# Peptides against a protein of PDB entry 3MAZ: the designs that were tried, part 51

Target 1, 99 residues: chain A of PDB entry 3MAZ
Amino acid sequence: VLNPMPACFYTVSRKEATEMLQKNPSLGNMILRPGSDSRNYSITIRQEIDIPRIKHYKVMSVGQNYTIELEKPVTLPNLFSVIDYFVKETRGNLRPFIC
Target 2, 99 residues: chain A of PDB entry 3MAZ as posed
Amino acid sequence: VLNPMPACFYTVSRKEATEMLQKNPSLGNMILRPGSDSRNYSITIRQEIDIPRIKHYKVMSVGQNYTIELEKPVTLPNLFSVIDYFVKETRGNLRPFIA

## One batch from the design tools (peptide; made by RFdiffusion4, then SolubleMPNN)

Design b2_p18_6_s1 (from b2_p18_6, 8 letters changed)
Fold by OpenDDE base, seed 3:
Structure b2_p18_6_s1 (fold): chain B 99 residues (1-99), chain A 18 residues (1-18)
Amino acid sequence: as target 1 above (99 residues)
Amino acid sequence: SEEEKRRQEILAEAATDL
């Protein structure tokens, strides 16, 4: 049995994710990708308010939940909720990259 | 507010590599 992953999840490196976001900004500005360790992930975003800016966030597996590494960490029940959090928290500024 | 602080951290202009 395989559990579904968010639509913006891609098995790509940090570099590849950055290139994807830069090449097709109309498809979204947020990608979920594998982290350096098993069961951990990373979020890569591309903002272009004044100039292009790339940011990466760690999403750590903690028990049966996931914690977004921020100044004040946010813990959520699954990866779908993680994506939802980034969308809602930024009031729609961030949108999942759908290729 | 706490919500605004988190939003600003995520959307901050400075590039972050975590």
Scores: peptide ipSAE 0.369, ipTM 0.796, DockQ to the pose 0.191
Fold by OpenDDE base, seed 2:
Structure b2_p18_6_s1 (fold): chain B 99 residues (1-99), chain A 18 residues (1-18)
Amino acid sequence: as target 1 above (99 residues)
Amino acid sequence: SEEEKRRQEILAEAATDL
């Protein structure tokens, strides 16, 4: 088994990612997608705690690591760790979208 | 804690557009 990218990675636009999450919420609520810059990415999530809310996070490729742009940035060694961070940090609230 | 702050930032209803 060769998995160069997380299962929730899709070569989709911000709009497409939003639509995917809205149409099939049972498949997950988090998508990793290409960013507007070369080797950067974005995380799109859809929360349904009170009302549907879409949020996007920038994941910057820095050296051989990745930094999640938050008030206090979090740097991780690979994209799998980035996904894991979002899942664990939210205690399971976020789940990778598996199409 | 800082961890809780980050968790709240991610789960907050405030919009984040990056």
Scores: peptide ipSAE 0.383, ipTM 0.801, DockQ to the pose 0.219
Fold by OpenDDE base, seed 1:
Structure b2_p18_6_s1 (fold): chain B 99 residues (1-99), chain A 18 residues (1-18)
Amino acid sequence: as target 1 above (99 residues)
Amino acid sequence: SEEEKRRQEILAEAATDL
């Protein structure tokens, strides 16, 4: 059975995503959520390198692909690839939040 | 490398909140 969305996708607001990550850091530190009134998405992460830090990234739907808004944008074919990119690029530092 | 730069951008403590 195919799952249409990554496991760390939740229909939550920016605030709710932050709270989820803060409450249960052992379950992961990355959430994919819907963008504001659009087909776009956002990634919320919570890192604890020195102190807890929350960051949000825009994931823009462009045609049939998705572009992660970074200094040098990264375009990927689907949302699963987006999540995979964050995990692999950070060598496992980021992990999808699973509850 | 560009890959290293991207990794640092994601993991850095710098403000990257969009």
Scores: peptide ipSAE 0.361, ipTM 0.793, DockQ to the pose 0.190
Fold by OpenDDE base, seed 5:
Structure b2_p18_6_s1 (fold): chain B 99 residues (1-99), chain A 18 residues (1-18)
Amino acid sequence: as target 1 above (99 residues)
Amino acid sequence: SEEEKRRQEILAEAATDL
């Protein structure tokens, strides 16, 4: 059972997400995608500070919440909050990819 | 701060593979 998902959610693989971000940088630099064979998810981002860099973060489903796997984990109530966290924490550097 | 630490981790110039 899936409730409405964030606009930047796409049922794509890690590779496909990377390709999407590379192809249309102007549409955003952050994608939410399914985790491998699980109820977990992954966030893929693409930054071009010095050179193009791709990073992935694990978003683990824990109970009714989600935990972003960082050195200091961050737990949030839903995936919309996860996206919001990445946007706010980076002060707008990261923006959801809207195709 | 922990907040700054997390921000730096997210924006760090490094490629990851997950």
Scores: peptide ipSAE 0.374, ipTM 0.797, DockQ to the pose 0.194

Design b2_p18_6_s2 (from b2_p18_6, 9 letters changed)
Fold by OpenDDE base, seed 2:
Structure b2_p18_6_s2 (fold): chain B 99 residues (1-99), chain A 18 residues (1-18)
Amino acid sequence: as target 1 above (99 residues)
Amino acid sequence: SEEELRRQEILEEAKTDL
């Protein structure tokens, strides 16, 4: 199987992504979804450090790369790298949602 | 470090999309 998009990408809304993560936390806690603009995306995460928290991040398409909207932005070459960054930066706290 | 700040932002104080 050759996937052009990360396995945790779903064509869902912010609301539905939140519901997916809440309903099946054992499947992962990170979803990539379409953003408000055509070539932009959003990451929705559900972390359970102290209490369950839902957060959303912008992933902006910039040329051939993608920039994660953070105080200090991070630019990566593809969406797979974006997912990998979230996994590695959180030292495994975040895992892609695989249904 | 910047990396530690990013980790903390993702875990706790990240900006959210609109």
Scores: peptide ipSAE 0.334, ipTM 0.795, DockQ to the pose 0.165
Fold by OpenDDE base, seed 4:
Structure b2_p18_6_s2 (fold): chain B 99 residues (1-99), chain A 18 residues (1-18)
Amino acid sequence: as target 1 above (99 residues)
Amino acid sequence: SEEELRRQEILEEAKTDL
C-alpha cells in the first residue's frame, strides 16, 4: 500500500519534534510536521557541525506543488520529493527520522 | 568536504519557521 505521507511525517508540534530528534539521533535527524496553516508543513532538522543546531523550514503549499522556503526557494511536486531534496542536497547528512 | 559544504548551504539558506 502506497503511503500518502512520507515516513518521517509526524503530527507533532515544533517542540515535540525537537525532543524526538534529541532523544534518538540514531533514528534520523529530519521530521516533517504540520504547519500552522492548512496544507502547509514544516520540516525540523537537527544537525551537528560545531554544536547541535535545530532549524525549522517552511514548506508551503503553492497550487498543486510545494515550495521549500529557502533563500533560493525550491518548488517540488509532492512531499516525498521535499524529503528527497533535503537528503540529496546534504549528501545524506540529513536522514528522515524513522521511529 | 562537499558534505560539509552542502550542510552549511542548507543552514545558510534556511528561512526559519517562526
Scores: peptide ipSAE 0.112, ipTM 0.690, DockQ to the pose 0.112
Fold by OpenDDE base, seed 3:
Structure b2_p18_6_s2 (fold): chain B 99 residues (1-99), chain A 18 residues (1-18)
Amino acid sequence: as target 1 above (99 residues)
Amino acid sequence: SEEELRRQEILEEAKTDL
């Protein structure tokens, strides 16, 4: 039995994630996806403040925690907290993509 | 502020993924 994952987690590639966000922006603008050949993950976002912009972030597993790769890294206890951080830090600008 | 800097990085920066 697999442990529960955030609703915006999809086993998709960087390209597919980008296409999903572009096709249905009303469903959200943030996707969590698996990293390449590792226990790590990646976050893909699509912002449309002025023009459409696709961004990616690495989420590295460290022990039982996860670190978001930023200029000043942020470490959180689980993937749900990672998603919550992106939502709160951007004051709701980012919303999990829900199909 | 540090909070504002992090917010701007998330909204404007792009990092390579695995």
Scores: peptide ipSAE 0.314, ipTM 0.792, DockQ to the pose 0.189; fails the geometry check
Fold by OpenDDE base, seed 5:
Structure b2_p18_6_s2 (fold): chain B 99 residues (1-99), chain A 18 residues (1-18)
Amino acid sequence: as target 1 above (99 residues)
Amino acid sequence: SEEELRRQEILEEAKTDL
């Protein structure tokens, strides 16, 4: 039984996440998905600032928190906070994909 | 600032998982 997850969480592969974002960009540009054979997760985003760009970020489970793998890592208490961080820090540029 | 740097990383030059 899965605990509640963010609305933009989908049990999809990296490839499928990319396709989802490409097909319906108006629904959002950020997806949270399972990591490979682990309790970790990945976030896939699609930016269209200059050209379409797909990027993937590792969200590592560390203790009871989650760390976004960036040059300067960011640790947050739960996955909802992770999504909020991406939205807030990009000043709304990133929006959770809701279908 | 670190915040601005992280924003730039996310939007422009983020590390990607392989």
Scores: peptide ipSAE 0.304, ipTM 0.787, DockQ to the pose 0.166

Design b2_p18_6_s3 (from b2_p18_6, 9 letters changed)
Fold by OpenDDE base, seed 3:
Structure b2_p18_6_s3 (fold): chain B 99 residues (1-99), chain A 18 residues (1-18)
Amino acid sequence: as target 1 above (99 residues)
Amino acid sequence: KEEEEKRKKILEEAKTDL
């Protein structure tokens, strides 16, 4: 029995994810999506600090864990923890997109 | 102020996905 995926996970492309975030900012600003032709994933965010900025992060599957490709990589046990990391580090500025 | 710094840190450390 597989655990459910995070609520902000959508089987969408990079372009589609960007459009989703731009159209409905009130629903959240972070999406988890499949990586291209791989078992990995990507995180797309639309963060508005000074001006709206779109960023894409690589989330690499490593064994039973996941590594967020940052300047200083962060390894976590599951995708829920990955989402939690982004929320926590931005002190709630990033919120999962719930459609 | 510190909250904004944390938000900026994550944004700037990003590596573009493929």
Scores: peptide ipSAE 0.129, ipTM 0.740, DockQ to the pose 0.083
Fold by OpenDDE base, seed 2:
Structure b2_p18_6_s3 (fold): chain B 99 residues (1-99), chain A 18 residues (1-18)
Amino acid sequence: as target 1 above (99 residues)
Amino acid sequence: KEEEEKRKKILEEAKTDL
């Protein structure tokens, strides 16, 4: 039995993720997706503070953990924690995209 | 004001995914 993936995980491309977020902002603004030809992942967000801004973050698999490629990298034990980090760091501004 | 601050909290800029 495979461990569940975060609800906002979708097997989509960068472009598709962007389109999903743009089309239905009310469903959330954060998507976790497969990295480009790798075991890693990417987080695509669409924050609408002043104007809509799309950003993509690398989430690297490191050993049994995951590291968010920020200026000061953040290493977490699983992808659920990664999503949680984005939510908490933005005080709820970022919400997992659920469709 | 606090709610406004929360609403405006954004994630830092980081290296874009590949």
Scores: peptide ipSAE 0.125, ipTM 0.736, DockQ to the pose 0.123
Fold by OpenDDE base, seed 4:
Structure b2_p18_6_s3 (fold): chain B 99 residues (1-99), chain A 18 residues (1-18)
Amino acid sequence: as target 1 above (99 residues)
Amino acid sequence: KEEEEKRKKILEEAKTDL
């Protein structure tokens, strides 16, 4: 049975996630979504530093944990921790998209 | 300001999903 998911998880496509973030930036700039026909996930962000930039990160299910596919991979125990990592790493610049 | 520093913190480059 699937455990509760983070509030910013939506069963949307890569394109849909991008559109959601672009249309309502005030609601947050980070979405967790299912990977393409897999047990994995993806994180779509719209980070605005100099200009808005869309990026998509792979979150791979590995055993009982999840690994964020960064240059230096980061492994965490659950998806809530994954979201927390993105928030803390960006010192709060990234915030979960909440409808 | 420290707030500006935090605002400029970006996530490192990484492999994007397909």
Scores: peptide ipSAE 0.139, ipTM 0.753, DockQ to the pose 0.095
Fold by OpenDDE base, seed 5:
Structure b2_p18_6_s3 (fold): chain B 99 residues (1-99), chain A 18 residues (1-18)
Amino acid sequence: as target 1 above (99 residues)
Amino acid sequence: KEEEEKRKKILEEAKTDL
């Protein structure tokens, strides 16, 4: 059975995640979701720096860890660490979407 | 400054998934 998942994990599509973030910005701006028919995941964020921008990141399962697909990849031990990374690296600008 | 750069870096390094 699936191990515990971060609170911002939802079994939603890219489109649904985007809509969720757009409709309720006060609840957070980051969602973790299933990858397309795989053991991988995707993170959808909505940041409002200059204007609202939706971005998607691949979170690839590599061995027993997870790698965030960035220009300079970041490998972490679990999905909770992945969420924490996004929160910390943005000084809390990114917050897990809690519905 | 470093944290601000990281914030911008995360935004710019997005890898669109399928």
Scores: peptide ipSAE 0.107, ipTM 0.717, DockQ to the pose 0.118

Design b2_p18_6_s4 (from b2_p18_6, 8 letters changed)
Fold by OpenDDE base, seed 5:
Structure b2_p18_6_s4 (fold): chain B 99 residues (1-99), chain A 18 residues (1-18)
Amino acid sequence: as target 1 above (99 residues)
Amino acid sequence: EEEEKRRQEILEEAKTDL
């Protein structure tokens, strides 16, 4: 079966995503969710370095690609690449939330 | 380096956004 969306994609709100990550941190710390009334998305992460920290990133659809809204934007060909980027860039610190 | 800066933005500079 062809999967058009990453396994960590959930049709949840910002709040719900936060709760999911807080509730079961062992299942991962990164969720991809839909943007508000758009073809854009958001990435919610929960990191526990010193204290628990929740952060959200905008993933904007740009043409046929996706741009992660960072100080220095990163454009990737698909959402799978977006997830992969977060995992690799953080050297495995971030992991897709799989319930 | 730009790549390292992005890593820091994601990890080390992450903060609570409540």
Scores: peptide ipSAE 0.298, ipTM 0.773, DockQ to the pose 0.222
Fold by OpenDDE base, seed 4:
Structure b2_p18_6_s4 (fold): chain B 99 residues (1-99), chain A 18 residues (1-18)
Amino acid sequence: as target 1 above (99 residues)
Amino acid sequence: EEEEKRRQEILEEAKTDL
């Protein structure tokens, strides 16, 4: 039995995540997905500020917490907080992708 | 401001996975 995951978590590849975001931008622009062969995760975003831009962030499992790989790394207690961080820090520009 | 710095990093300048 696993703990619940954020609604924008999907067991998809980098490529699939990109395609999901491109196909249905009205559903959100941020996906959480598994890291490759690891306990880690990745965040894929698709922004449309000027032109469509795809970016991928590493979310590393560190102890019982998670660290977002930024220039100044941010450590949070759970994946829900990770999603919240992306939403809050972008003032709502990023929104979880919800099918 | 640190908040703005973080916002800009995520939006434009953040490190990305390879």
Scores: peptide ipSAE 0.070, ipTM 0.679, DockQ to the pose 0.158
Fold by OpenDDE base, seed 3:
Structure b2_p18_6_s4 (fold): chain B 99 residues (1-99), chain A 18 residues (1-18)
Amino acid sequence: as target 1 above (99 residues)
Amino acid sequence: EEEEKRRQEILEEAKTDL
């Protein structure tokens, strides 16, 4: 029994993630990717409210949990919960990028 | 309006990754 990564996880760089989101916005606007040379991860989003805005969030591994680096940090039990948080908090505005 | 409010909250609280 394996526990796979979220569907929006891709082994891509910050630049590649940005390009993916810009090229196919209809496929989603949120990507989970490896952190820089570490066990941590990063979330890249592309929001298009008034103008396109790219943001990158740090997702730090803390023990068996993960903490999203926000003004008010949020700690969750797994990466699936991290993705869920972004979807729920934005009431569906953010959607995992599926290609 | 509620959606716009929530998405702005996420955007405004964001800390960029290094």
Scores: peptide ipSAE 0.076, ipTM 0.672, DockQ to the pose 0.082
Fold by OpenDDE base, seed 1:
Structure b2_p18_6_s4 (fold): chain B 99 residues (1-99), chain A 18 residues (1-18)
Amino acid sequence: as target 1 above (99 residues)
Amino acid sequence: EEEEKRRQEILEEAKTDL
């Protein structure tokens, strides 16, 4: 049976997502969560390259695709591809949070 | 290149959902 959402998707708020990543960094550093409205989502990451940094990205539902809000937006066909993009783009630096 | 720029944006200067 196909899982309709990525494993790192959690129905949590921005605050809760931040706390999850801070409390258990060994479980991953990226989560997908509901956006503030409609069919939009947000990606929350916690990186520790130099110091701990929490960042949030908008993932806008556009038609049948999803657009990641970046300087130069990236459009992908589904949420699984969105997660894959973050993993590949960072060469593995970002890993989906799995608890 | 563009790819490197995107990687750096994500890793260092990410655009946040304000």
Scores: peptide ipSAE 0.297, ipTM 0.788, DockQ to the pose 0.160

Design b2_p18_7_s1 (from b2_p18_7, 12 letters changed)
Fold by OpenDDE base, seed 5:
Structure b2_p18_7_s1 (fold): chain B 99 residues (1-99), chain A 18 residues (1-18)
Amino acid sequence: as target 1 above (99 residues)
Amino acid sequence: MKEELLKLFESWKDDPNA
């Protein structure tokens, strides 16, 4: 039995995630998706400050935790915390994509 | 502020392999 996933998790590719965010920006600007051929994940965001910009980040499964691969890596206990991190750090600018 | 948020986003470099 799979553990529940964040609401913004979708089994989509990098390309599909980009298209989802671009097509319906009002539904959110952040998606969590499976990493390519791995147990890890990736975050796709659509930065909407000034001009729209799509960016992707790795979320590596490390032991029982997850590490967001940023200049200064952030390790969190679960994927829900990963999503929460992005929301809080951007003071709500980033919001999970919900459809 | 917008400026601080922009700086934050700039620090989060896009990963072409993600």
Scores: peptide ipSAE 0.736, ipTM 0.946, DockQ to the pose 0.845
Fold by OpenDDE base, seed 2:
Structure b2_p18_7_s1 (fold): chain B 99 residues (1-99), chain A 18 residues (1-18)
Amino acid sequence: as target 1 above (99 residues)
Amino acid sequence: MKEELLKLFESWKDDPNA
């Protein structure tokens, strides 16, 4: 059985993810999408403090875990934890995009 | 607070290859 994916996961491109977040900011500001390589992913966020800004981050599959490729990498056990990390770290400022 | 969050976001650098 295929493991479930976070609700904010969409099989969209970098550009499409950007457009989704810009068009419907009320639905959330964070999207998980396929990365350029198999089994890797990317996070697209729309920072909404002051001037809106779109940013993208790599989420690399490492063994049985996932590493968010930040200046200080963060390794987590699953993609749900990855989403949770962004939500909690920003104290709810980032919210998964639910369409 | 806002200032702290701004600093956090600034630390999360955009990856042009992501």
Scores: peptide ipSAE 0.739, ipTM 0.946, DockQ to the pose 0.841
Fold by OpenDDE base, seed 3:
Structure b2_p18_7_s1 (fold): chain B 99 residues (1-99), chain A 18 residues (1-18)
Amino acid sequence: as target 1 above (99 residues)
Amino acid sequence: MKEELLKLFESWKDDPNA
């Protein structure tokens, strides 16, 4: 039995995630999706502070934790914490995409 | 604030392989 995944997790490609965020920005601006390797994942966000901008980041599985591959890497205990990190750091500007 | 958030996003560089 698979463990629960964050609500913004979708089994979609990089391209599909981009299209989802652009098509329905009112539903959220952050998606978690499968990475290209084994137990890794990727995050796709749509910045909307000024002009809309799509960006992607790697979330690498390291032991029992996950590391967000940013300029200054951040390691967290689970995928829910990864989503929480983005929401918290942006003070709610980033919201999980729910459809 | 908007300015601070913009700086934060700028620090999060897009990964073409993600």
Scores: peptide ipSAE 0.738, ipTM 0.946, DockQ to the pose 0.822
Fold by OpenDDE base, seed 1:
Structure b2_p18_7_s1 (fold): chain B 99 residues (1-99), chain A 18 residues (1-18)
Amino acid sequence: as target 1 above (99 residues)
Amino acid sequence: MKEELLKLFESWKDDPNA
């Protein structure tokens, strides 16, 4: 059975994700998107404390899990957990972009 | 809280290939 994707998943490019977050910051500041020519994914965020800043991170499919490619990589069981990680670690500062 | 959050974001380095 095909599992649903997180609500903040969009089939958009790096550039399009950036534009979405900048255009409608009230809708959220985090997007999950396909990785370039791969089975993997990417996260785009708009950091909004102090000066706004756009950043992108790789989310690599590893076995049956996913690893967020950070300085200290974080491995999680599914993409919903990936989104939850960013929300919880920032105590709600990051919110999934819901359009 | 703000400073700790800023520190967290700084540790999350942008990936130009993501």
Scores: peptide ipSAE 0.739, ipTM 0.947, DockQ to the pose 0.847

Design b2_p18_7_s2 (from b2_p18_7, 11 letters changed)
Fold by OpenDDE base, seed 3:
Structure b2_p18_7_s2 (fold): chain B 99 residues (1-99), chain A 18 residues (1-18)
Amino acid sequence: as target 1 above (99 residues)
Amino acid sequence: MKEELLKLFESWKDDPDA
């Protein structure tokens, strides 16, 4: 039995995630999706502070934790914490995409 | 604030392989 995944997790490609965020910005601006490798994932966001901009980041599985590949890497215990990190750091500007 | 948030996003560089 698979463990629960964050509500903003979708089995979509990089392109599909981009299209989802652009098509329905009112539903959220952050998606978690499968990475190119085994137990890795990717985050796609659509920042809208000035002009809309799509960006993607790697979330690497490291032991029992996950590391967000940013300029200053951040390691967290689970995928829910990864989503929480983005929400917290942006003080709610980033919100999980709920379709 | 907007300015601070913009700086934060700028620090999060897009990964073409993600």
Scores: peptide ipSAE 0.737, ipTM 0.946, DockQ to the pose 0.820
Fold by OpenDDE base, seed 2:
Formats: C-alpha cells, sequence, structure tokens
Structure b2_p18_7_s2 (fold): chain B 99 residues (1-99), chain A 18 residues (1-18)
C-alpha cells in the first residue's frame, strides 16, 4: 500500500507552486512538491512577514529519512514531520496549503 | 515575536535549484 502524502503535497512545478501560493494565500503558504530527482522533494513557502517573499528548499531523501537542506540541515523521519517542522518552527506562521 | 520570525526566515536561504 502506498504511503499517504502530506495534504500540502502537489505534483506541481516550482513556478506553479509559486502561483498557487500567490493566488490563494488564505489557503496556506507552504507547498510540498516533487524535486528534480526521484524520491526527493522541494518545499515552497510564501513568507508573509512584512513584504511577501517566495522561497524554495530541497528535501532530500536520505536512507529512510528526509533532510531539509537548510544552512543547518534538519533530518526527520518522514514528510509529515518535515511539514510539522516548518509549522512548529514558525509557531504556526507557515501553514500547509490546502486546496 | 515578529523580529524573531523575520530572523528565522532570513536564515532560511532560498535555493534556486529547489
Amino acid sequence: as target 1 above (99 residues)
Amino acid sequence: MKEELLKLFESWKDDPDA
């Protein structure tokens, strides 16, 4: 059985993810999408503090875990934890985009 | 607070290859 994906996962491109977040900011500001390589992913966020800003981060599959490629990488056991990390770290400022 | 969050976001550098 295929494992479920986070609700904010969409099979969209970098550009499309950006457009989604910009068009409907009320639905959330964070999207998980396929990365350039198989089994890797990318996170697209729309920072809404002061001036809105779109940013993208790599989420690399490492063994059975996933590593968010930040200045200080964060390794987590699954993609749900990746989403949770962004939500909790920003104290709810980042919310998964639910369309 | 806002200032702390801003600093956090600033630390998360955009990846042009992501």
Scores: peptide ipSAE 0.738, ipTM 0.946, DockQ to the pose 0.818
Fold by OpenDDE base, seed 5:
Structure b2_p18_7_s2 (fold): chain B 99 residues (1-99), chain A 18 residues (1-18)
Amino acid sequence: as target 1 above (99 residues)
Amino acid sequence: MKEELLKLFESWKDDPDA
């Protein structure tokens, strides 16, 4: 039995995630998706400050935690915390894509 | 502020392999 995943998790490709965010920006601007490796993930965001800009980040499974691969890596206990980090850090600018 | 948020996003570099 798989553990529950964040609501913005979708088994989609990098391209599909981009299209989802572009097609329905009102539903959110952040998606969590499978990474290239089985236990890793990727975050796709659509920055909407001024001009729209799509960016992708790696979320690496490290031991029992997850590390967001940023200039200053952030390690968190689970994927829900990863999503929460992006929401809080941007003071709500980033919101999970819910469809 | 918008400026601070922009700076934050700028610091989060896009990863072409993600």
Scores: peptide ipSAE 0.734, ipTM 0.946, DockQ to the pose 0.803
Fold by OpenDDE base, seed 4:
Structure b2_p18_7_s2 (fold): chain B 99 residues (1-99), chain A 18 residues (1-18)
Amino acid sequence: as target 1 above (99 residues)
Amino acid sequence: MKEELLKLFESWKDDPDA
């Protein structure tokens, strides 16, 4: 049985995620989606400070945790914590995309 | 505040394989 996923998780491609964020920016600016490899994920954000910018990051499943592949990697216990990390670090600038 | 946030985002490099 699969554990529940964050509300901003969608089974969409990199391109689809980009289009979702661009089409409906009022619904949020962060999407969690399946990665190219099994049990891995990706985060797509639409930076909304200054000029809007789309970026993508890998979230790698490592043991029982998840590591956000940033210049300084961040390891967290679950995907909810991954979403929380982005929200908290940006002081609420990043918000999960809720359709 | 804006400047600090921009610095943060700049540190998060886009991954072409993600």
Scores: peptide ipSAE 0.737, ipTM 0.946, DockQ to the pose 0.828

